# Peptides against a protein of PDB entry 8HF1: the designs that were tried, part 66

Target 1, 320 residues: chain A of PDB entry 8HF1
Amino acid sequence: NVMLYATKPTEVMVSFPHQEQVLTVTRLISAEIEKFYVSLDLMNIGVQPIRRSKSLQCLRDPSKKSFVKQLFNDFLYQMKEYGIYAASIAIISLIVEFDIKRRQAETLSVKLMHRTALTLCEKIRHLLVQKLQDMTYDDDDDNVNTEEVIMNFSTPKVQRFLMSLKVSFADKDPKDICCLVFVERRYTCKCIYGLLLNYIQSTPELRNVLTPQFMVGRNNISPDFESVLERKWQKSAIQQFRDGNANLMICSSVLEEGIDVQACNHVFILDPVKTFNMYVQSKGRARTTEAKFVLFTADKEREKTIQQIYQYRKAHNDIA

## One batch from the design tools (peptide; made by RFdiffusion4, then SolubleMPNN)

Design b2_p14_3_s2 (from b2_p14_3, 4 letters changed)
Fold by OpenDDE base, seed 3:
Structure b2_p14_3_s2 (fold): chain B 320 residues (1-320), chain A 14 residues (1-14)
Amino acid sequence: as target 1 above (320 residues)
Amino acid sequence: SPLSYEPPELIPEP
């Protein structure tokens, strides 16, 4: 019995300076969203038509306003954690969601609410794109997707992440790459996917080397609210990654949901490791002989992160 | 200005 010593991945840390990028544009956007919340609280969206019991009706009206606030709060989080460039991608997802909900609105008041949210998203998109164009001499929208613009309008965390990808994968054979990128939030998967598509296209050394996909974890909300389209996309993305047609997968809590992904040679943890389960599951995917497990930490949180990893290593060895 | 590249630090065994 050759005990195949499971080769433990090399655990490494990338530090980044904690910069609160307090730009005038981010303050303006935050203030416009706060004004919108005040207006949204004053909106009477009426009692929705009864297809289910009276007790579920009183919960439906708060749920539509709360969902609008959730999308804008998630957008504000993306802008803070990943930067203005990532926010310009994230706002497109909100525009699509509010346009769908506007079309599906059963009442004029709900239709007006989603229209007002959509108008705010278009204003935010314009403010973000205008700020990205401040570095370009040419008025063409395509000029905002350069490596330089992406790097300058990304947070220090995202800059270190993109540099780590470039150094790790420049001019490599696509077949030798199996990379996972873990993020905390569902909406971050789509945002970082859009950012990576533009970054890879703008970076010659990564063109035809990296083919990204993303997988969104199942909504903790009932499987009934996952669109048939989202479930088809998830199945297609997993299959492309298994077949080697994609070699970089962006995931949220997907591994907690029992999705079997192949053994990878690189695992990047872009957001803080908050749970023991996240540590074990993400590290457990780095199974090749030269596998790397890469953590990103703010300089101020470096010591706390190292201590947390030692606690997780101890707890993992006590269970194994 | 974008950050300079810094190599990853090895997390030692305790």
Scores: peptide ipSAE 0.436, ipTM 0.922, DockQ to the pose 0.860
Fold by OpenDDE base, seed 2:
Structure b2_p14_3_s2 (fold): chain B 320 residues (1-320), chain A 14 residues (1-14)
Amino acid sequence: as target 1 above (320 residues)
Amino acid sequence: SPLSYEPPELIPEP
């Protein structure tokens, strides 16, 4: 029980200006997704065979349309919360997912639905990449992954996060680093992982210093083949982090589910701390000497965040 | 332009 450990990390706050990246491209993408939802609602995917129900009753599977909408809603959230650069990485995950679902489709109608979703993802990818290239003078695709492009197309929160990493870890020994990064949503782990890979590669002071990994919470909904691959990935990522082959781990609620990781010297909370459990579990990982617990907050939410942390501290002390 | 670096603020003890 993490609550039994008297962890006294230094709790710090990084503020960022609340600026929504309201670009024409983000509005266009949002409008294209909304148009797609209208089209998706009109699609007749027919009756789907329920493989595991003993009942011969083919039901219309609204879950297939719901899943498609969930992925696009998750993408829209990433684009809003992390910026266009993060969205360019997030869209690749949707492309992969919809291509898998398209190939696994048991009916032509479901195959067509996933194909239509995939076509939209490719259009979105093109719009995002084109916007990233607008700042690069060179038409070379490799030039979109520079520190400058990453920073300019990231939200203020992500900019402050990346700067905090750079200042905290520039030219340090990789062995002295044990960093956790907490995010609210499971899909954000992979998006921030991809962003960090590119940022570290573009930042000389972090090259060979930071080796990121990510953990995605278990999807309890579908024990299908995808869940086996996700479980294998999680085990490998955790093992690499334990062995010191990775020194930065991006996590969602996975650590709340009782996955034990080593004591860390840095814990970054990239998204708002919404629960007392999240506060205790994440803070409880910052156990080394001089451990830092870093919160990110919008300037407008600074006071509210401080008050929330005081409430959580009080509640933690009342249980200890 | 990207933001400038700002040092983290200590969350004081209440």
Scores: peptide ipSAE 0.450, ipTM 0.926, DockQ to the pose 0.859
Fold by OpenDDE base, seed 4:
Structure b2_p14_3_s2 (fold): chain B 320 residues (1-320), chain A 14 residues (1-14)
Amino acid sequence: as target 1 above (320 residues)
Amino acid sequence: SPLSYEPPELIPEP
């Protein structure tokens, strides 16, 4: 029961230009992944021993190839939606995952498959880091984590998001801030968290103001594959946000899982609102006096976004 | 160059 508290948040929209220009590096990375998929389809990994573990994941990907493709497709989505800088953080998560899977491989063929994926991730990481360094005129400063580099290698959506954070929270008391950032995909939470850590550290007006945390929903597919560490980390992240030790939480689908977070004064919706439930649940967290509910939309989708919000408002008023 | 800051647009009540 999200109590329909009588105080409606101020609903605002931030528009951003559609990025038409695909950089040469993003085309090269996409082509390398496509070439890898052709090679992956030709790999004979044999029949894997079905571990009698009741995990639905073993049922969905008996070949373990679809999971590899899923991780690279998720990476390609992050690179497109958030930019090269976000992609440089996202690729590290793939490297970690493929190294774990390589070490856990029961067969030589599966070990080789994950090793080949890992080698591609290291090549992609090098291409991304090299492109981030192209803006540093001084060959000696390996610091690709400046405000300038982050802004220039982020999509217009992410640029507007970061500027909205800076203007909203510059030089404020950390105790007066309770911010949620909603993203569509689980893996995006960690990527945007890493980006925000670097942005906050590079932005003097935010360094002692914003303390970010992230939360990923429970893995409905395999609660047994959530490492004990991930579950402990999620509980700690929520507790830090409840205690005010973190004042910005990045989350995906948190509200469907019955995770209660406090009333917030800012709710940012970084990705398109795809469902009425997501609209009601996310808006229902902006419950303080003068709370803001901030949407991000491409200029080309502005009118469609406004009409969708009107439909959701109408549907909300008809049920309330 | 990065975008300039633009203030959020109010989504009016219908």
Scores: peptide ipSAE 0.444, ipTM 0.925, DockQ to the pose 0.864
Fold by OpenDDE base, seed 5:
Structure b2_p14_3_s2 (fold): chain B 320 residues (1-320), chain A 14 residues (1-14)
Amino acid sequence: as target 1 above (320 residues)
Amino acid sequence: SPLSYEPPELIPEP
């Protein structure tokens, strides 16, 4: 019986201060979205015919208004959790989604609803970009993608994450890096990916060192909305990470869905660990001899996080 | 101003 001493990764914690970004622009954006919800509730989009496909979403809101509200609520969450810079990336995904839905609209009323949502997204994008430009003297859109702008318009959590990447990987050989970044929500993967591309490009010590990719788990709620393109993208992203063409993978719940990725030397948990399964599966990917498992926590939640990790360690040792 | 860098702390054994 070779007891494969599963080399337990070094578990470390990075604390960050809980600062609410009390920016006038954030309050203005939230107020514009709330005004839009009032207008959206007054829109007569008709009773949409129940399409025979028993997709759970068609059963919940035949009006498609709930889906529009969900996308804006997801955006508001990203703006709060990751900051204004991340929100400027996230809003582009809403613009793309509403433009597609506007073009695919079967009725004039649904087309107008998605057009109104798109117009609001363009207004929000302008307000965000204008706020990022307040730190730049030059009107060039590329000047908002500096390390300084990214850091100043990111939440304390994202600032600590970016600093941890810079210190961990500055001037290293790309082949010696196999990094996972876990986030809670699907849409966060693409947002943090876009942020990391700009941060790596603006940070000389990380240029040609980190090659990020993202994967999103399967949409268990509506397999009908998983485009053939999204499934192809996920397969390509996983293959690039396996082949070493990408050395940093951003993922949400992917391990719970049984997607097998290689053994990693770094695992970052950017959002709180909410389940024992997430803890075991994410930690179980940090399998190299010197592997690091890095947790991010607000200072106010530090003790609660430590106690939760002790409970998970105990439960894991009782099963092993 | 962005936060200063702080090194990660080891989560002790209980």
Scores: peptide ipSAE 0.442, ipTM 0.926, DockQ to the pose 0.850

Design b2_p14_3_s3 (from b2_p14_3, 5 letters changed)
Fold by OpenDDE base, seed 3:
Structure b2_p14_3_s3 (fold): chain B 320 residues (1-320), chain A 14 residues (1-14)
Amino acid sequence: as target 1 above (320 residues)
Amino acid sequence: SPLSYTPPELIPEP
């Protein structure tokens, strides 16, 4: 019996300085969102009808105000964790969502609420784009999508991630690359996807080498709220990654839901590993002979991260 | 300041 020693991936850690980028623009944006929440609480939008789903469980439609606050809180998290450049991409997704909700509004009061949210998003977008342009010395080059602008307006975590991609994949054959990038939150997948498209296009050594896709986990909320468009996108993205038409996949908790993805040679964990299940499922995708499992940690959390990985390794060996 | 690449540190087996 040749015990096929399952080749364990090489586990590595990239440390980054904990810098809270306290920019004047981020403080201004946070203050404008807080003022908007006070105004939103004073808005009378009427009683929302409880939509009965077919399956007798009254899914309480989350209050339309609570959903608006969730999207802005998610945006504030993106700006803090990934930086101003990532925030400039994230705000476009809010603009699209609030314009859809404004058009679908059943009442004038709900239409006005989504219009006010949309107006705030356009103001935030302008403040972010203006700040990205302040570093372009050439008045004529409206192109905020340079490698330099992306790097300067990203958090230290994102900077180290992008550099790790460049060093790992510069001038490689696209066929030899099968990369997963794990993030904690579903909305981060789309934000990091947009950032990577612009970074790859601005970085000659990665042009035609990396083809990214993203996959969003199913909402634990009823599959009835997943748009037909989102389900079609997920199926297409998975198929492109299986066919080798995409070689980098950005995922949230999707692999915990039993989506069968091929064996990968690189797995990047961009956000902290918070659960044993996340550790086992993500590491379990790095199955090639030279597979790498890459963690990102703040310097101040380095020792705590190492101890947590040792606990997860022990727990995994006790179950195996 | 040129962002220096930080090489990945191996997490040793205990």
Scores: peptide ipSAE 0.334, ipTM 0.849, DockQ to the pose 0.738
Fold by OpenDDE base, seed 2:
Structure b2_p14_3_s3 (fold): chain B 320 residues (1-320), chain A 14 residues (1-14)
Amino acid sequence: as target 1 above (320 residues)
Amino acid sequence: SPLSYTPPELIPEP
């Protein structure tokens, strides 16, 4: 088995205190989204023409409301898991998406639904930016993107992640770095990418060292809704990482989809390893002689995480 | 205040 000759990566864990960043602003935002869901359920978006069905039967498209709720649920998750700073980036992605959907709306009712969602996103963005500015004496938008603001408004997990990057890669040759960062959710890739761009720019030791890219898995649930632009962007991001024009790649589920990337010297698992396949595939990318496989765990979940890794190691050895 | 850096812990071999 050629896999037996692969140098096993050093498996390490970084613990972080389980602190829920329960700020007044996060509670307010959650409550505004919940109120919006009630309003959204009351909205009559009418009957939508099913373009793909040869049947002239206009069905109510629950998928449009479901998609709106999915985006806000993913935003709420990102705000909880990564913090207010990450949420300020995540909300921009929702704004862009809802503006696209608003412009593409075939009916006035659907256009209004996406407009209402967009207006909520703009309100949320304002609340987040105001909270970031509470630490900055200066009204300039650039002052919210400092290392200090990023760190202070990030969850303990993200703080430990950023510090681990800084310590691992400060003043290194960019050519010697091949780093993967795995996240669970598709939208988290873009959020963490934006956070890393700002963090790297604000951190002199990393500014010319790390060049991040992101890659999202294919939407297997709705491959037909993947824009040609998203596919082109994914192809470009992979190519930049292969060519060494990017040395840090943020991924969700990409390895499970058979997207091949080069052997890496660092693999960071930012979110909990939920599946054996994720463990094997992500660990299997750390193939250099000094490769590190880094897990992040809450202190409370430390023992459970270790036991889960032992189970995965055992299962992997039983297959090998 | 942001957390201090903590070195990664080795996950021991079982």
Scores: peptide ipSAE 0.428, ipTM 0.918, DockQ to the pose 0.853; fails the geometry check
Fold by OpenDDE base, seed 1:
Structure b2_p14_3_s3 (fold): chain B 320 residues (1-320), chain A 14 residues (1-14)
Amino acid sequence: as target 1 above (320 residues)
Amino acid sequence: SPLSYTPPELIPEP
């Protein structure tokens, strides 16, 4: 029972304005994805032979179209929740996935489907990068990775998160930092990791202070789907965090799987706390005497967030 | 406008 000696962390909330920055580029990208969905629905990819891949998921989508739509929906979510800069990183993950799926395609029709998806991703990437470059006088891709570009093309939530990191950790000893960042979605871990790498590199006060890693949850549906590479990455990332070679870990709901990460002095909850278990588990990692548990909330959801935390505190005290 | 840092607000005890 890990509950006995947990010093209650200081629970704090960072509010951010609810601004849906509906940029023209975001509308264009969304419209291109919707056009692609219409085209995708018209594609005859045939009935995939039920290869007895032990994975129940291959049985659930014989068309593989739902998976393609899921990746684009996840991307749209990422773009909405984290902004255009995060989307420029997120789209690369789709490009990689669709290129793998294109190469692994068992039929010409499936190969064509993934090729079409890949072509759309490259178009989206170009639109995003071009929009990031609108702030840079120089056409070099490296100029889009500045603190200014990252901040200007991030959502208010991400801006407040990055500012909170800068204020919390500027010029500190890396050894004094043990930070967790919780996100809701598996794909967000890698996206925020890429964003943080670029932000830290562009921020002198953090460059030699923060060393981020990310950990992706197991797909609860099939442990067999974790590539040997993903499992190796997770093990390595956790070990680096344990050894102090990384001092910031981005994770999704991974802690539900009993992954023992060290006692942290900072826990950031970047996305809304949706469950009591997530609250208890994430808060339970902030165990140092000076530990901070930082929530991010839209101003409009502030009261609702506070009430939800009170309910979770009450429920936690009733179990303890 | 430079994004002003919003200090974390303590979540009060009920």
Scores: peptide ipSAE 0.358, ipTM 0.857, DockQ to the pose 0.745
Fold by OpenDDE base, seed 4:
Structure b2_p14_3_s3 (fold): chain B 320 residues (1-320), chain A 14 residues (1-14)
Amino acid sequence: as target 1 above (320 residues)
Amino acid sequence: SPLSYTPPELIPEP
């Protein structure tokens, strides 16, 4: 029971300015996705034969259109919450997924739907990459993966997160680091993982210090549709983190599934703490001496965040 | 401009 032995971590908050200015490229991408939704609603994909697997009936709208909209809505969320650089990584995951679905399509109409979604993702990727390149004054270096480009095209939240990692871990022994990063959405784990790989590689003080991994929770929709590769990857990532071959783990609500992770000295909450259970479970992983529990909040939401943490502390003390 | 590091603020005990 994680609650009984919790050494009380130092709870800290990092404030970030609210980004009011939406870039023209993000507005253009959003408008192209909305235009695609109108086109998608008009597509006749026919009645798909529901393969009578008993487990599929309850959770996914069997509408192959709903799944396409979900992936683009998750992309729009990542672009808004993490920035253009994170979006350039996130769009690659959509390209891979839609190409798989296009190849697995049982009908020409479904194949065409996934092909149209894929073509939109390729257009979005070009718009994002072009915008990342517009800040490189040197025409010759197509390398959009510099510390400067990552920082400039990340949201204030992500900028403060990356700076907090740099200050916390620069030139430290990798063995002394056990870090968790919590995010709300499963797709964000892979996006932030890709961003961190590029940031660590571009930051000399972190290259030999931080080895990131990511963990996605089991697909509650159907364990049968989790690729054997995804399940192998998750098991390998957990094992690497247990063995100390990885010292930073990005995870979503994985702790609710009873995945035992070691006691950590740093826990970063990159997204808002929405539930008491998430607060207790994530804080309960910061169990070493002098462990830090780090929250990120917009300046406008600072007081509301503090009051929410006080309510969670009170509720935790009333149960303990 | 280089983003200034903002040190973490301690969330006080109530």
Scores: peptide ipSAE 0.345, ipTM 0.854, DockQ to the pose 0.746

Design b2_p14_3_s4 (from b2_p14_3, 5 letters changed)
Fold by OpenDDE base, seed 3:
Structure b2_p14_3_s4 (fold): chain B 320 residues (1-320), chain A 14 residues (1-14)
Amino acid sequence: as target 1 above (320 residues)
Amino acid sequence: SPLTYVPPELIPEP
């Protein structure tokens, strides 16, 4: 009986200073979104035909206004948690989504609502890009994607994450790397993916080393809202990671949904571990020899994070 | 100013 001692991953923690980056531009953007919410609440979008419900009574589709507010609330979260540079990427996704919704609008009132949201996103994009350009001498849009600009306009958490990637993977063989990055929110996967593409391209030691992909968990609300395009993207991304054509995967909740990925040598937890299930599933992917499980924590939450990990370790050993 | 690199700390067994 060779007791296959399952090699437990090395659990490590990276601390970062808790800085609320209160920039004038972030206050201005938040105030413009709040003004837009007041305007949006006053908009009469009329009765929306709900295709599925035979019941004549659900005339008001609060879902269209609530969806617009959800996207801007998710954007405000990305700006706060990841910084201005990440927000400049996140806003492009909102622009694309509101332009699609504007073109698909069945009524003039809904078309106008999505047009007003789109105009606000374009204004926000301009304010963000202008702030990124304040560090560049040249007005060229391409100069905002430097390692220096990315680092200076990212939160302390994202700065520590990027430095940890650079130190962990500089000049390594791409074949020796199998990395997972866990984030809490669906929209964060795409935002951090765009940030990593630009960071890797600006960092010579990583350009031919890291090939990122992202995977979004299935929307718990309805598989009918997942576009055929999103499902094709998820299948392609997971296949590229299995084939070794991608060696870094950014994911949210993917392992909770039973998506099987290979054993990894690095697992990064970018956001706080809020559940025992998230801890077990993410740690359970760090299975190679010398595998690392890396947590990020604010300095003020360090002791609380350690105590939470001890509770999760105890609970995991009691089930095993 | 960007942060300096800090090495990861081992989370010991309790």
Scores: peptide ipSAE 0.442, ipTM 0.922, DockQ to the pose 0.857
Fold by OpenDDE base, seed 2:
Structure b2_p14_3_s4 (fold): chain B 320 residues (1-320), chain A 14 residues (1-14)
Amino acid sequence: as target 1 above (320 residues)
Amino acid sequence: SPLTYVPPELIPEP
């Protein structure tokens, strides 16, 4: 029971300015996705064979359209919360997913739907990469992965996060580092992982110091072949983190589901702490001597964040 | 320009 072993990590907060400016490219991308949703709603994907139902009745599968919309909504969230650079990584994950779904499509209409989604993702990728290249004089894709490009095209939250990592871990022994990074959404884990790989590679002080891994929450909805691969990958990532082959783990609610990881000296909460359970479970991982529990908050939400933490502390002490 | 580093603030005990 994580609550019984309540360590008292040093709880700290990193403030960041609220980003008021929406870039033209993000508006264009959002508008293209909204146009696509209108088109998607008009698409007749026909009647889909129900594989698992004993019913011979083919049903219209709205879940396939809902899944497409979910992926784009998660992308829009990542673009808003983490910035254009993170979005350029996130869109690749959508491309891969829609290509898999296109190949797995049992009907021509479903295949066409996923193809149309894929074509939109390719257009979005081009718009994002072009915007990243506006700061680079060279058309080389490697030049968009610099510390400068990453920082300039990341949200203030992500900038403060990356700087906090750099200051916390620059030139440290990798063995002395056990870091967790909590994010709200499962898809954010992979996006922030890709961002961190590029950031670490572009930051000499973090090269060979930080080795990130990620964990995504299990998709309980469809135990498809993808769920087996995801489970294998999660086991491997956890094992690498346990073995010290990775020293930074990006995770969502997976740790709340009782996946045990070692005691960590750093816990970063990149997204707002929305639940008492998230607070207790994440804080409960900061178990080493001098462990730090780091929250990120917008300046405008600073006081509200402090009050929320006080409520969670009180509730935790009332149960302990 | 990217933000400058800001040290984390302690969340005081109430």
Scores: peptide ipSAE 0.434, ipTM 0.922, DockQ to the pose 0.875
Fold by OpenDDE base, seed 4:
Structure b2_p14_3_s4 (fold): chain B 320 residues (1-320), chain A 14 residues (1-14)
Amino acid sequence: as target 1 above (320 residues)
Amino acid sequence: SPLTYVPPELIPEP
């Protein structure tokens, strides 16, 4: 019961300017996805044979079109919330997923649908990588994974997050660090993990200090569709974090699933805290002496965020 | 240019 340990972490807030970076490339990518949705709606994929697999996924998306739209909508969200650099990592996850779905397609029409989605993802990847390269004045260094490129093509929220990590953990003993990073969406865990790997590798003060890992929640829709590989990865990631072989864990709604992780000295909430349960569960992981609970908020939403935290504190004190 | 570091603000106890 996380609620029983009334450890009071230091609750802090990091504000960031609300910059809608309306980059031309972001508009082009959004327009290409919208054009693809029109094309996708016109595709006749026929009635798919309902495999009698009890998977709730076949019930939610008999056309397999809504799943394709969901992945692109999640990508658009990541591009907006985390920036172009994060989007360049996120698009690789879509490429992998659509290639798997293309190979598993039982009909030519479904195979063509996933092929068209894959072709769009490759076009988006090229547009993103080209934009990341536009800042490298040296034609010879294809290395878009520098600290400078990561920072310049990340949203103000992600910039403040990365700087907060650097200041909090520069030149520390990795054994003294137990950090959680909470994100809202399952797909964001992989994206932020990839971004952190590249950022840590580009930042000398962090290279031998932070070892990130990620954990995605169990797919509530079909535990049978989680690849044996994904389940093995999740178990390995949790074990590495318990053993201290990883000291930073990126997670989504993991705490609702009864996954017990150790007491942490830092908890970062990268996305808005939308529920009281999320507040109590995430805060309840900051259990060490002098533990920090760090929130990120846009300057425009600062007062609203403070008032929401006061409501959650009051509600927590009334139940505890 | 990337943002400069800003120290975290304490959320006071009400």
Scores: peptide ipSAE 0.436, ipTM 0.923, DockQ to the pose 0.873
Fold by OpenDDE base, seed 5:
Structure b2_p14_3_s4 (fold): chain B 320 residues (1-320), chain A 14 residues (1-14)
Amino acid sequence: as target 1 above (320 residues)
Amino acid sequence: SPLTYVPPELIPEP
């Protein structure tokens, strides 16, 4: 029995100040969403006949109103957690989703509900883009994707993450990089992916060094929502990362689903480690001799994070 | 203005 001394990755933390970005635009957007919820509650969309489709969603919300509220709540979370630049990317995903739902609507009332949601999303998009343009003298939409705009309109956590990427990977050989970025929520993967694409394009030292990809876990709640296209895309993304055609993978809960990815030299945990399983599985991907396991923590949560890591280390050593 | 770079801290052994 060669006890493969599993080279324990170097565990490091990056602290960030807790700043509530109290922007007038974020308050306005939140107020418009709350006003929309009042309007949504007053909409008579009828009792949709429970189609005997075994889809758990028809069982959860026969009105489809809760799904609309969920998407906007997820957007509000993303705007708060990652900033208004990330929100400008996230809102596009809502526009796409509501346009699909509007086209698939079986009733005029449901079609109108998704149309009103789309109208709100376009208003939110305009408010976000206008705020990003306040730092640019030129009205060209491409000017909002500069390193400066991305950094200034990102939360302290995202700023520290981007700076950590720049310092870690500037002017390196792309073959020497195998990076995982873990996030808590599935929709965050796509948003952080879009943010990273724009950041890498605007950062010469990372251009042609980092090739990002994203992967979301299987939608165990509704297999009907995973388009055949999304499932094909996920398989392609994993294969690109295995083949080295992508060297940075953004993922959520992937390891809980038993997705086997190669040994990585960098693992970034962008969101708080909430479970022992997430700690062990994510850390267990940092398997190279000089592998780094990087945690992001608010300064106020620093001590709590350290104590939690000590508990997880102890529990991991007791089972190893 | 964006934050200044801060190097990662080692999580000490207990």
Scores: peptide ipSAE 0.434, ipTM 0.924, DockQ to the pose 0.879

